Peptides against a protein of PDB entry 4U39. Designs and how they scored, part 9

Target 1, 302 residues: chain A of PDB entry 4U39
Amino acid sequence: SIKVIGVGGGGNNAVNRMIENEVQGVEYIAVNTDAQALNLSKAEVKMQIGAKLTRGLGAGANPEVGKKAAEESKEQIEEALKGADMVFVTAGMGGGTGTGAAPVIAQIAKDLGALTVGVVTRPFTFEGRKRQLQAAGGISAMKEAVDTLIVIPNDRILEIVDKNTPMLEAFREADNVLRQGVQGISDLIATPGLINLDFADVKTIMSNKGSALMGIGIATGENRAAEAAKKAISSPLLEAAIDGAQGVLMNITGGTNLSLYEVQEAADIVASASDQDVNMIFGSVINENLKDEIVVTVIATG

## One batch from the design tools (peptide; made by RFdiffusion4, then SolubleMPNN)

Design b1_p19_2_s4
Fold by OpenDDE base, seed 5:
Structure b1_p19_2_s4 (fold): chain B 302 residues (1-302), chain A 19 residues (1-19)
Amino acid sequence: as target 1 above (302 residues)
Amino acid sequence: MIKVLLVGTAEEVLAALRA
């Protein structure tokens, strides 16, 4: 089974966004130290951690409280993650609960033998230096606790949105990028294709790869597949080019009018931008909610 | 409904698309 665990406010907002976008074939778990915030989760499984430590009042933006809260609730986390083949741990780094608890939860998933993927955000620079420093410590701890860590630099989201985008919409876009990172991988595994992907192949590409980069491209019109693929491999979310990656996961999502030619064209562009010896996994997904849009998600590992 | 059309290695997917 695939489990997505949202940790703290940002992680739970991302999980809510995944549920709202009908991400299929995954079980959702919401984790928080704040009982009131946790009640707003759309996840089927809601877990309050550190009930003795925090009394449900949250971590007070302190990562050490988030860490201790997850440690207090270790057995409950183990039971919730038991039997997962893959665990996505999603969080907004820089806060108390997400930053402190996400590495502990990731380690628990890894110790249970699940393929453990972190999908986390760095805070925006405008959230201040304290959040940035807390996020750096949490990202370092996540890197040790996961098989693959996708880090989304929120400041790069400001390069793909309108300059007049309200701060609240920039956070919603960060939640959407977290959703795209999880969905881009989970759709490849959770849904049967024409070519069945062995979960062993996913493990080969994602196990012990460390930091991963994600690119997203969206396009419409006659050349939409090529344009979306080119935008994905040149995405501002990529802190480096994909031509040094040991593994690449590519998801091509379109409406019911997505053609095999468009899938091939997009795949050829991403393959041509990658190393010749790269291990590549491709998937093409039909989303009936997409009209004329193609979305290409590229995840570069290693 | 989300439907995956093709999932596989780059070589397998490209081979299947060219067939």
Scores: peptide ipSAE 0.044, ipTM 0.641, DockQ to the pose 0.479
Fold by OpenDDE base, seed 2:
Structure b1_p19_2_s4 (fold): chain B 302 residues (1-302), chain A 19 residues (1-19)
Amino acid sequence: as target 1 above (302 residues)
Amino acid sequence: MIKVLLVGTAEEVLAALRA
């Protein structure tokens, strides 16, 4: 089974966005120290952590409170994660609960033998130096606790959105990029294709790979597949090029008009931008909500 | 409903697209 755990405010917003976009084949768990915020989650499983420590009042933007809250609730987290083959841990780093609890939850998942993938954001520079420093500590702890860690640099989201994008929409786009990171992988595993991916192949590409990079490309029109693939491999979300990656996961999502030729064209572009010896996983997904749009997601591991 | 059309290694996907 695949479990997606949203940790703290940003993680729970991302999980809500996944549920709203009908990401299938996964179990959603919302984790928070704030009981009121947790009640607003759309997740079926809602877990309050650190109830004794915080009394449901949240972590007060302190990562040490988030950490201790997860440690207090270890047995409850273990029970909720038991029997998962794969666990996604999603959080906005820089806060109290997400930054402190996400590494503890990830370690619990890993200790249970699940393939543990972190999908986290770095805060925007405008959120201030304190959040950046807290996020750096949380990301370091996540690297030790996961098999693969996708880090989304929120400041790079400002390069892909309109310059006039309101701050609230920039946060929604961060939640959407978190969704795309989880969905881009989960759709490859949870949904039957013409060729079924063995979960062992996913484990080979994602186990003990450390930091991963994610690129997203979106395009419409006659050359949409090639354009989306080129945008994905050159995405501002990539902190480096995908050359030198030990593994690449590619998801090509389109509407009902997505052709096999478009899938091949996009796959060839990503393969040509990757090392010859790279372990590649490709998937194509039909989303009826996509009209003329193609979305290419590339995740480079190792 | 999300439907995966093809999932596999690059070699498997390319082989299936050529078939």
Scores: peptide ipSAE 0.025, ipTM 0.636, DockQ to the pose 0.447
Fold by OpenDDE base, seed 4:
Structure b1_p19_2_s4 (fold): chain B 302 residues (1-302), chain A 19 residues (1-19)
Amino acid sequence: as target 1 above (302 residues)
Amino acid sequence: MIKVLLVGTAEEVLAALRA
């Protein structure tokens, strides 16, 4: 089974966004130290961690409280993760609960033998230096606790949205990018295709790969597949080119009008931008909600 | 509803797209 764990406020907002977008074939778990915030989760499984430590009042933006809260609730986390083949740990780094608890939860998932993927955000620069420093510590701890860590730099999201985008909408876009990172991988595994991917192939590409980069491209119109693929490989979210990656995961998602020609065109662009000896996983997904849009997600590992 | 059109290795996907 595939489990997606949202940890703290940002992780739980991302999980809510996944549920709202009907991401299939995954079990959702919401984890928080704030009981009131946790009640707003749409996840079926809601877990309050550190109930003794925090009394449900949250971590006070302190990562050490988030860490200790997850350590207090270790057995409950182990029970919730038991039998998962793959675990996505999603969080906004820089806060208390997400930054402190996500590495502990990831380590528990890894110790249970699940393929453990972190999908996390760096805070915006405007959230201040304290959040950036806390996020750096949390990201370092996540790298040791996961098989693959996708880090989304929120400041790069500001390059793909309108400059006049309200702060609240910029956070919603960060939640959406977290969703796209999880969904881009989970759709390749959780849903049967014309060619079924062996979970062993996913393990080969994602196990013990450390940091990964994600690019996203969205386009409409006649050349939408090529445009989406070009945007994905040149995405501001990619802190480096996909050239030199040991593994590449590509998801091409379109509406019911997505053609095999468009899939081929997008796949050829991403393959041509990658090393010849790279392990590639490709998937194409139909999402009726995209109508005329194509979304290309590229994840470079290693 | 999400429907997977193709999922596989680069070789398998390319082979299926060419068939």
Scores: peptide ipSAE 0.036, ipTM 0.677, DockQ to the pose 0.457
Fold by OpenDDE base, seed 3:
Structure b1_p19_2_s4 (fold): chain B 302 residues (1-302), chain A 19 residues (1-19)
Amino acid sequence: as target 1 above (302 residues)
Amino acid sequence: MIKVLLVGTAEEVLAALRA
């Protein structure tokens, strides 16, 4: 089974966005130290951590409180993650609960033998230096606790949105990029294809790879597949080119009008931007909600 | 809902695309 665990405010917002977008074939778990915030989760499984430590009042933006809260609730986390083949740990780094608890939860998932993927955000520069420093410590701890870590630099989201985008919409876009990172992988595994992906191939590409890069491209019109693929491999979310990656996961999502030719054209562009010896996984998904849009997600590992 | 999913290796996907 695939489990998605949202940790703290940002992780739980991302999980809510996944549920609202009907991401299929995954079980959702919401984890928080704030009991009031946790009650707003749409997840079927809601877990309050550190009830003795925090009394449900949250971590006070302190990562050490988030860490100790997860340590207090270790047995509950183990029981919730039990039997998962794959665990996505999603969080906004720089806060108390997400930054402190996500590495502990990831380590618990890994110790249970699940393929453990972190999908986390770095805070925007405008959130201040304290959050950036806390996020750096949390990301370092996540890197040691996961098989693959996707880090989304929120400042790069400002390069793909309008300059007049309200701060609240920039946070919603960060939640959406977290959704796209999880969904881009989970759809490859959880959705039955014309060619079934072996979960062993996913393990080979994602196990013990450390940091991964994610690119996203969206386009419409006659050349939408090629344009979406080119945008994905040149995405501002990529801190480096996808050349030199040991593994590449590609998801092509389109409406009912997605043609086999469009899938091939997009795949050829991503393959041509990758090393010849790269382990590539391709998936194509039909989403009726996209109508005329194509979304290409590329994840480079290693 | 016919979810046309092509999930596979590059070679398998390309082979299925050429068929």
Scores: peptide ipSAE 0.036, ipTM 0.650, DockQ to the pose 0.394

Design b1_p19_3_s1
Fold by OpenDDE base, seed 1:
Structure b1_p19_3_s1 (fold): chain B 302 residues (1-302), chain A 19 residues (1-19)
Amino acid sequence: as target 1 above (302 residues)
Amino acid sequence: SAREAKMQRIYNNLIWSKK
């Protein structure tokens, strides 16, 4: 089974976005120290952590409170994650609950023997130095607690949005990128396509790989596959080129009109941008909600 | 989606601006 656990406000917003986009084949768990915020989750499983410590009032933007809250609720977290083959831990780094609790939850998942993937955001620079420093600490702790950590630099989202984009829309885009990171992997396992991957394939690429980068490309038209692939490998979300990656996981998602030729064309482009010795695996997914669009997701590990 | 199309326009503009 695949479980997605959203931790704190940002993680829960991402989980809500996943549910709204009908990401299939996953169980959703919402975790928070704020009981009121947790009630707004769309997840089937809602877990309040640190009830004694916080009394449901949240972590006060303190990662140490988030950490202690997860430690207090360890047994409950273990029970919720038990039997998962794969666990996605998603959070917005820089806050209290997400930053502190996500590494603890990830470690619990890893100790249970699940393939543990972190999908987290760095805060925007405008959120201030304190959040950036807290995020850095949380990311460092996540690296030790996961098999693979996908880090999304929110500042790079500003490169892919209009300069006039309201702050709220920038956060919604961060939630959407978190969704894309989870869905780009989970769909390869859970959603049939033209080329299916098994869990063992994904595990080979993601097990004990440390930090990962994600690129996303979307295109339409006659050359949509090639354009989407080119956009993915040149994505602003890639803080480094994919040519240094030890592993590449690629998802080619299209509508019912996705052809094997388009899948191959996209895969060839990503392969050509990668090292010759890279362990590259790719899958295709059919999403009926995509009409003429192709979405290419690239995850570079190592 | 209209949102994805907007992101793509911005992405395309950025790729072209770095060239």
Scores: peptide ipSAE 0.006, ipTM 0.391, DockQ to the pose 0.024; fails the geometry check
Fold by OpenDDE base, seed 4:
Structure b1_p19_3_s1 (fold): chain B 302 residues (1-302), chain A 19 residues (1-19)
Amino acid sequence: as target 1 above (302 residues)
Amino acid sequence: SAREAKMQRIYNNLIWSKK
């Protein structure tokens, strides 16, 4: 089974976005120290952590409180994650709960023998230096606790949105990028497509790989596959070129009109941008909601 | 190559889907 655990406010917003976009084949778990915020989650499983420590009032933007809250609730987290083959831990880093609890939850998942993938955001620069420093500590702790850690730099999201985009919409886009990171992997396993990957293929690419970068490309029209692939490999979300990655995981998602030729064209573009010795795996997914769009997601590991 | 092996698997699966 695949479980997605959203940790704290940002993680729970991402999980809500996943549910709203009908990401299939995964179980959703919402974790928070704030009981009121947790009640707004759309997840089937809702877990309040650190009830004794916080009394449901949240972590006060303190990562140490988030950490202790997860430690207090370790047995409950273990029970919720038990039997998962794969666990996605999603959080917005820089806050209290997400930053502190996500590494603890990830370690619990890993200790249970699940393939543990972190999908987290760095805060925007405008959120201030304190959040950036807290996020750096949380990301370091996540890197030790996961098999693969996808880090999304929120400042790079500002490069892909309109300059007049309201702050609230920038956060919504961050939630959407978190969704795309999880879905880009989960669909390869859980959603039937033209080219399905098994869990063993994904495990080979993602086990003990440390940090990963994600690129996303979306296109329409006659050259949509090539354009989507080019956008993915040149994505602002890629803080480094795909060149030098030890592993590449690629998802090519399209509507019912997605052709094998388009899949091959997109895969060849990503392969041409990667090292010759790269372990590249790709899958193809059919999503009826995309109609004429193709979405290429690339995850570079190593 | 691992790529050729994968392409061969894809090709084999496509042939099976047409039967």
Scores: peptide ipSAE 0.010, ipTM 0.417, DockQ to the pose 0.136
Fold by OpenDDE base, seed 5:
Structure b1_p19_3_s1 (fold): chain B 302 residues (1-302), chain A 19 residues (1-19)
Amino acid sequence: as target 1 above (302 residues)
Amino acid sequence: SAREAKMQRIYNNLIWSKK
């Protein structure tokens, strides 16, 4: 089974976005120290952590409170994660609950033998230096606690949105990129396509790889596969080129009109941008909600 | 510029995800 755990406000917003976008084949768990915020979660499983410590009033933007809250609730977290083959831990780093609790939850998942993938955001620079420093500490702790950590630099999202984009829309976009990171992997396992991957294939690429980079490309038209692939490998979310990656996981998602030729064309482009010795695996997913669009997600590991 | 093209690509991807 695949479990997605949203940790703190940002993680829970991302989980809500996943549920709203009907990401299939996963169980959703919302974790928070704020009981009021947790009540707004759409997840089937809602877990308040650190009830004794915080009294449901949240972590006060303190990562140490988030950490202690997860430690207090360790047994409950273990029970909720038991039997998972794969666990996604999603959080907005820089806050109290997400930054502190996400590494603890990830470690619990890993200790249970699940393939543990972190999908987290760095805060925007405008959120201030304190949040950036807290995020850096949380990301460092996440790297030790996961098999693969995908870090989304929110400042790169500002390169994507118009300068006049309201701050609220920038956060919604960060939640959406978190969704895309989780869905881009989970769909390869949970959603049948033209080329199916098994869990073992994904595990070979993602086990004990540490940091990963994600690129996303979307295109339409006659050359949509090639364009989507080119966009993915040149994505602003990629802080570095995919050259030098030891492993590449590629998702090619299209509508019912997705051809095997388009899948191969996209895969060839990503392979051409990767090292010759890279272990590249790719899957194809059919999403009926995609009309003429192709979505290429690339995850570079190592 | 290549940077503007890159930004536009991501913007298009983000708009698409809202549909």
Scores: peptide ipSAE 0.014, ipTM 0.391, DockQ to the pose 0.035; fails the geometry check
Fold by OpenDDE base, seed 3:
Structure b1_p19_3_s1 (fold): chain B 302 residues (1-302), chain A 19 residues (1-19)
Amino acid sequence: as target 1 above (302 residues)
Amino acid sequence: SAREAKMQRIYNNLIWSKK
């Protein structure tokens, strides 16, 4: 089974976005130290952590409180994650709960033998230096606790949205990018397509790979496959080019009109941008909600 | 810009990898 655990405010917002977009084949768990925020989760499983420590009042933007809250609730986390083959741990780094608890939760998942994938954001520069420093510490701790850590730099989201985009919409886009990171992987396993991958294929690319980068491209029209692939490999979300990656996981998602030719064209573009010795795995997904759009997601590991 | 340099590297790799 695949479990997605949203940790803290940003992680829970991402999980809500996944549920709203009907991401299939995954079980959702919401974790927070703030009981009021947790009640707003759409997840079936809601877990308050650190109830004794915080009394449900949150972590006060302190990662050490988030860490201790997860440690207090270790047995409950273990029970919720038990039997998962794969666990996504999603969080917005820089806060209290997400930054402190996500590494602890990830380690619990890994110790249970699940393929553990972190999908986390770096805070925007406008959130201030304190959040950036806390995020850096949390990301370092996540890297040691996961098989693969996808890091999304929120400042790069500002390069793909309008410069006049309100702050609230920029956060919504960050939640959407977290959704895309999880869905881009989970759909390869859980959703039928023209080229299906199994869990073993994904595990080969993602097991003990450390940090990863994600690129996303969306296009329509006659050359939509090629355009989506080019946008994915050139995505602002990729802090480095995919050349030099040891592994590449590619998702090519389209509507019912997605052709095998388009899948091959997109795969060839990503392969051409990658090292010759890269371990590249690609899958195709059919999403009936996509009309004329193709979405290419690239995850570069190593 | 760092972005332009990255894009140029990606395009260069695409050109050289075109079998």
Scores: peptide ipSAE 0.007, ipTM 0.410, DockQ to the pose 0.037; fails the geometry check

Design b1_p19_3_s2
Fold by OpenDDE base, seed 3:
Structure b1_p19_3_s2 (fold): chain B 302 residues (1-302), chain A 19 residues (1-19)
Amino acid sequence: as target 1 above (302 residues)
Amino acid sequence: SAREAKLKRIYENLLFGKK
């Protein structure tokens, strides 16, 4: 089974976005120290952590409180994650609960033998230096606790959105990128396509790889596959080129009109941008909600 | 630039668009 655990405010917002977008084949768990915020989750499983420590009032933007809250609730977290083959831990780094609890939850998942993937955001620069420093500490702890850590730099989202984009929309966009990071992987396993991957394929690319970069590209029209692939490998979300990656996971998602030729064309473009000795796996997904669009997601590991 | 505008549109669609 695949479980997605959203940790803290940003993680829970991402999980809500996944549910709203009908991401299939995954079980959702919402974790928070704030009981009021947790009640707004759409997840089937809602877990308040650190009830004794916080009394449901949240972590006060302190990562040490988030960490201790997860440690207090370790047995409950273990029970909720038991039997998962794969666990996605999603959080917005820089806050109290997400930054502190996500590494603890990830370690619990890994200790249970699940393939543990972190999908986290680095805060926007405008959120202030304190949040950036807290996020850096949380990201470091996540790297030690996961098999693969996808880090989304929120400032790169500002390169993609209008300069006049309201702050609330920028956060909504960060939640959507978290969704895309999870869905881009989970759909390869859970959603039928022209080329299906199994859990073993994904595990080969993602096990004990440490940091990963994600690129996303969308296109329409006659050359949509090639354009989407080119956009993915040149994505602002990639802090570095995919050149030098030890592994590449690629998802080509399209509507019912997605052709095998388009899938191959997109895969060839990503392969040409990767090292010759790269272990590349690619899958295709059919999403009936996509009409003329192709979405290419690239995850570079190692 | 035209490239930035294109990237912007792509990510806006990715981030806000399709269920």
Scores: peptide ipSAE 0.020, ipTM 0.433, DockQ to the pose 0.051; fails the geometry check
Fold by OpenDDE base, seed 1:
Parts: structure tokens; C-alpha cells; sequence
Structure b1_p19_3_s2 (fold): chain B 302 residues (1-302), chain A 19 residues (1-19)
């Protein structure tokens, strides 16, 4: 089974976005120290952590409170994660609950033997230095607790949005990128396509790889596959080129009109941008909601 | 660049185009 755990406000917003986008084949768990915020989750499983410590009032933007809250609730987290083959831990780093609890939850998942993937955001620079420093500590702790950690630099989202984009939309976009990171992997396992991957394939690429980068590309028209692939490998979300990656996981998602030729064309472009010795695995997914669009997600590991 | 502008549009669609 695949479980997605949203941790804290940002993680729970991402989980809500996943549910709204009908990401299939996964179980959703919402975790928070704030009981009121947790009640707004769309997840089937809602878990309040640190009830004794916080009394449901949240972590006060303190990662140490988030950490202690997860430690207090360890047995509940273990029970919720039991039997998972794969666990996604999603959070917005820089806050109290997400930053502190996500590494603890990830470690619990890993100790249970699940393939544990972190999908987290760095805060925007405008959120202030304190959040950036807290996020750095949380990311460091996540790296030790997961098999693969996908880090989304929110500031790179500002490069792809309009300058007049409201702050609230920038956060919604961060939630959407978190969704894409989870969905780009989970769909390869859970959603049939033209080229299916199994869990063993994904595990080979993602086990004990540490930090990963994600690129996304979308395109329409006659050259949509090639354009989407080119966009993915040149994504602003990639803090570095995919050149030098030891592993590449690629998802090619299209509508019912997605052809094998388009899949091959996209895969060839990503392969050409990768090292010759890269372990590249690619899958295709059919999403009826994409109609004329192709979405290419590239995850570079190692 | 024209490439950057195109990438920006794509990401905007990825980010904002889907519920």
C-alpha cells in the first residue's frame, strides 16, 4: 500500500490538493498539532499529534514542539503507517509542526520498512530568515530519515509565476508542486498507462538516494511530448541540471490520445540530457483530465 | 528570453491550471 502523510499546515494543504485532484491508489493521512486546522483536512485519516504537549493549539512555529509532538504520538503514527510499502511524507518546511514532526514521522516509516519519500518545500525568502533557518534544519533532519528527499525551492516558483501573482496563489502553487511530486511517483505504481512500472522498479531508483530534484514540463500541440520533456529538464524547480544524477525517474502523463511515439520521444529527450550511465526508469500514465496536454515529471536522484 | 517566457507559461499552467 501507498500512504501519503501531510504534516502540519503546508503538508495538509498539499494533501487537500491531492484529494481535490483525485490522486488515486493512495491512502491519505493528515497530521497536525493544531486540532482546528486538522478538522479542515479532507483526508480520511486525521491524526492529532502531541495532544498533551500542545493541547491542540499547534506548535507555535517552533520545530522542537513539532518534534516532541510526533515523539509523544509515536505509537499512533506507527499504527497508522503499519503495512505500508511506500510512504510519502509531505510538508512545508519552516513552520513548527511540519519542520519538526515530518522527520520523526519519516523515520518511523523507514523503521517500519517502507520506502520513505519526503516531498517538501523550502519557504519563500519573503517568509523571513527565521523560517529559512528552521527549514534548513528540518531538511537536514529529513535527509537522514528518508530514502529520497525531493526539495522544492518555493523561490523558484516565483520565476514561473507572474510578478503580480498574489502571495496566496504562490502558496497554492507550492501545494500544487507538492502534489505533482507525489502524484508523479504514485501514478507510476498505482495508475495503469502505456508503460507500467512496478514498486520494485521505483524502489531501485529511490532507495537510500538522499536528496532529489524534480522538474516538471507541460505542453500541448503537435510537438507536445518533446516540448514537455524539454521543459521538464530545464525546469526552474531544478536547482541543478539533471546531468550528474545517478538515477532518473520519469513520468509521462497524457490523455487517452497519448501515443507510444510521444512517450518514446519524451524519454529520448530526458535520456539525452542525462549521463550515459544513469539508471533511468520511465513510465506512462493515462489521465483523462489532461485531454490535449502532456505532463512530464522528472525526478533526479543521487 | 523567449524560452524563459515559454517555460513560465508552461509552469503557470502546471501550477494554476489544475484544481
Amino acid sequence: as target 1 above (302 residues)
Amino acid sequence: SAREAKLKRIYENLLFGKK
Scores: peptide ipSAE 0.017, ipTM 0.413, DockQ to the pose 0.034; fails the geometry check
Fold by OpenDDE base, seed 5:
Structure b1_p19_3_s2 (fold): chain B 302 residues (1-302), chain A 19 residues (1-19)
Amino acid sequence: as target 1 above (302 residues)
Amino acid sequence: SAREAKLKRIYENLLFGKK
């Protein structure tokens, strides 16, 4: 089974976005120290952590409180994660609960033997230096606790949105990128396509790889596959080129009109941008909601 | 740059196109 655990406010917003977008084949868990915020989660499983420590009043933007809250609730977290083959831990780094609890939860998942993937954001620069420093500490702790950590730099989202985009929309976009990161991987396992991957294939690419980069591309039209692939490998979310990656996981998602030729064309483009010795695996997913769109997601590991 | 403009357009479509 695949479980997605949203940790703290940002993680829970991302989980809500996943549920709203009908990401299939996963179980959703919402974790928070704030009981009121947790009540707004759409997740089936809602877990308040650190009830004794925080009394449901949240972590006060303190990562140490988030950490201790997860430690207090370790047994409950273990029970909720038990039997998962794969666990996605999603959080917005820089806050109290997400930053502190996500590494603890990730470690619990890993200790249970799940393939543990972190999908987290760095805060926007405008959120201030304190949040950036807290995020850096949380990301460091996540790297030790996960098999693969995808870090989304929120400032790169500002490169892709209009300069007049309201702050609230920028956060919603960060939530959407988190969704895309989880869905881009989970769909390869949970959603049938033209080329299916098994869990073992994904595990080979993602086990003990440390930090990963994610690129996303979308296109329409006659050359949509090639364009989407080119967009993915040149994505602003890629802080570095995919050259030098030891492993590449590629998702090619299209509508019912997705052809095998388009899948091959997209895969060839990503392969051409990767090292010759790269272990590249790719899957295809059919999503009827995409109609004429192709979405290419690339995860570069190692 | 033309590359940045293209990337911006792609992400705008990714992010906002499914309205």
Scores: peptide ipSAE 0.018, ipTM 0.410, DockQ to the pose 0.033; fails the geometry check
Fold by OpenDDE base, seed 2:
Structure b1_p19_3_s2 (fold): chain B 302 residues (1-302), chain A 19 residues (1-19)
Amino acid sequence: as target 1 above (302 residues)
Amino acid sequence: SAREAKLKRIYENLLFGKK
């Protein structure tokens, strides 16, 4: 089974966005120290952590409170994650609960033998230096606790969106990029396409790989596959080129008109941008909500 | 370009969901 656990406010917003976009084949778990915020989750499983420590009042933007809250609730987290083959831990880093609890939850998942993937955001620069420093500590702890850690630099989202984009929309974009990071992987396993991957294929690429980079590209028209692939490998979300990655996971998502030729064309472009010795796996997904669009998601590991 | 703007909108729609 695949479980997605949203940790704290940002993680729970991302989980809500995943549910709203009908990401299939996954179980959703919402975790928070704030009981009121947790009640707004759309997840079937809602877990309040650190009830004794916080009394449901949240972590007060303190990562140490988030950490201790997860430690207090360890047995509950273990029970909720038990039997998962794969666990996605999603959080907005820089806050109290997400920053502190996500690494603890990830370690619990890993200790249970699940393939544990972190999908987290760095705060925007405008959120201030304190949040960035807290996020850096949380990301470091996540890296030790997961098999693969996808870090989304929120400031790079500002390069994709209009400069006049309201702050609230920039946060929504971050939630959506988190969604894409999870969905881009989970769909390869859970959603039938032209080329299906199994869990073993994904595990080979993602197990004990540490930091990963994610690129996303979208295009339409006759050359849509090639254009989407080119955009994915040049995505602002990639803090570095995919050159030198030991593994590449690629998702090619299209509508019912997606062809095998388009899948191959996109794969060839990503392969050409990767190291010659790269272990690349690719899958395709059919999304009936896509008409003329192709979405390429690239995850570079190692 | 107009194409880039369209792609940006599509990307935004995929990211943000079609309102």
Scores: peptide ipSAE 0.009, ipTM 0.422, DockQ to the pose 0.031; fails the geometry check

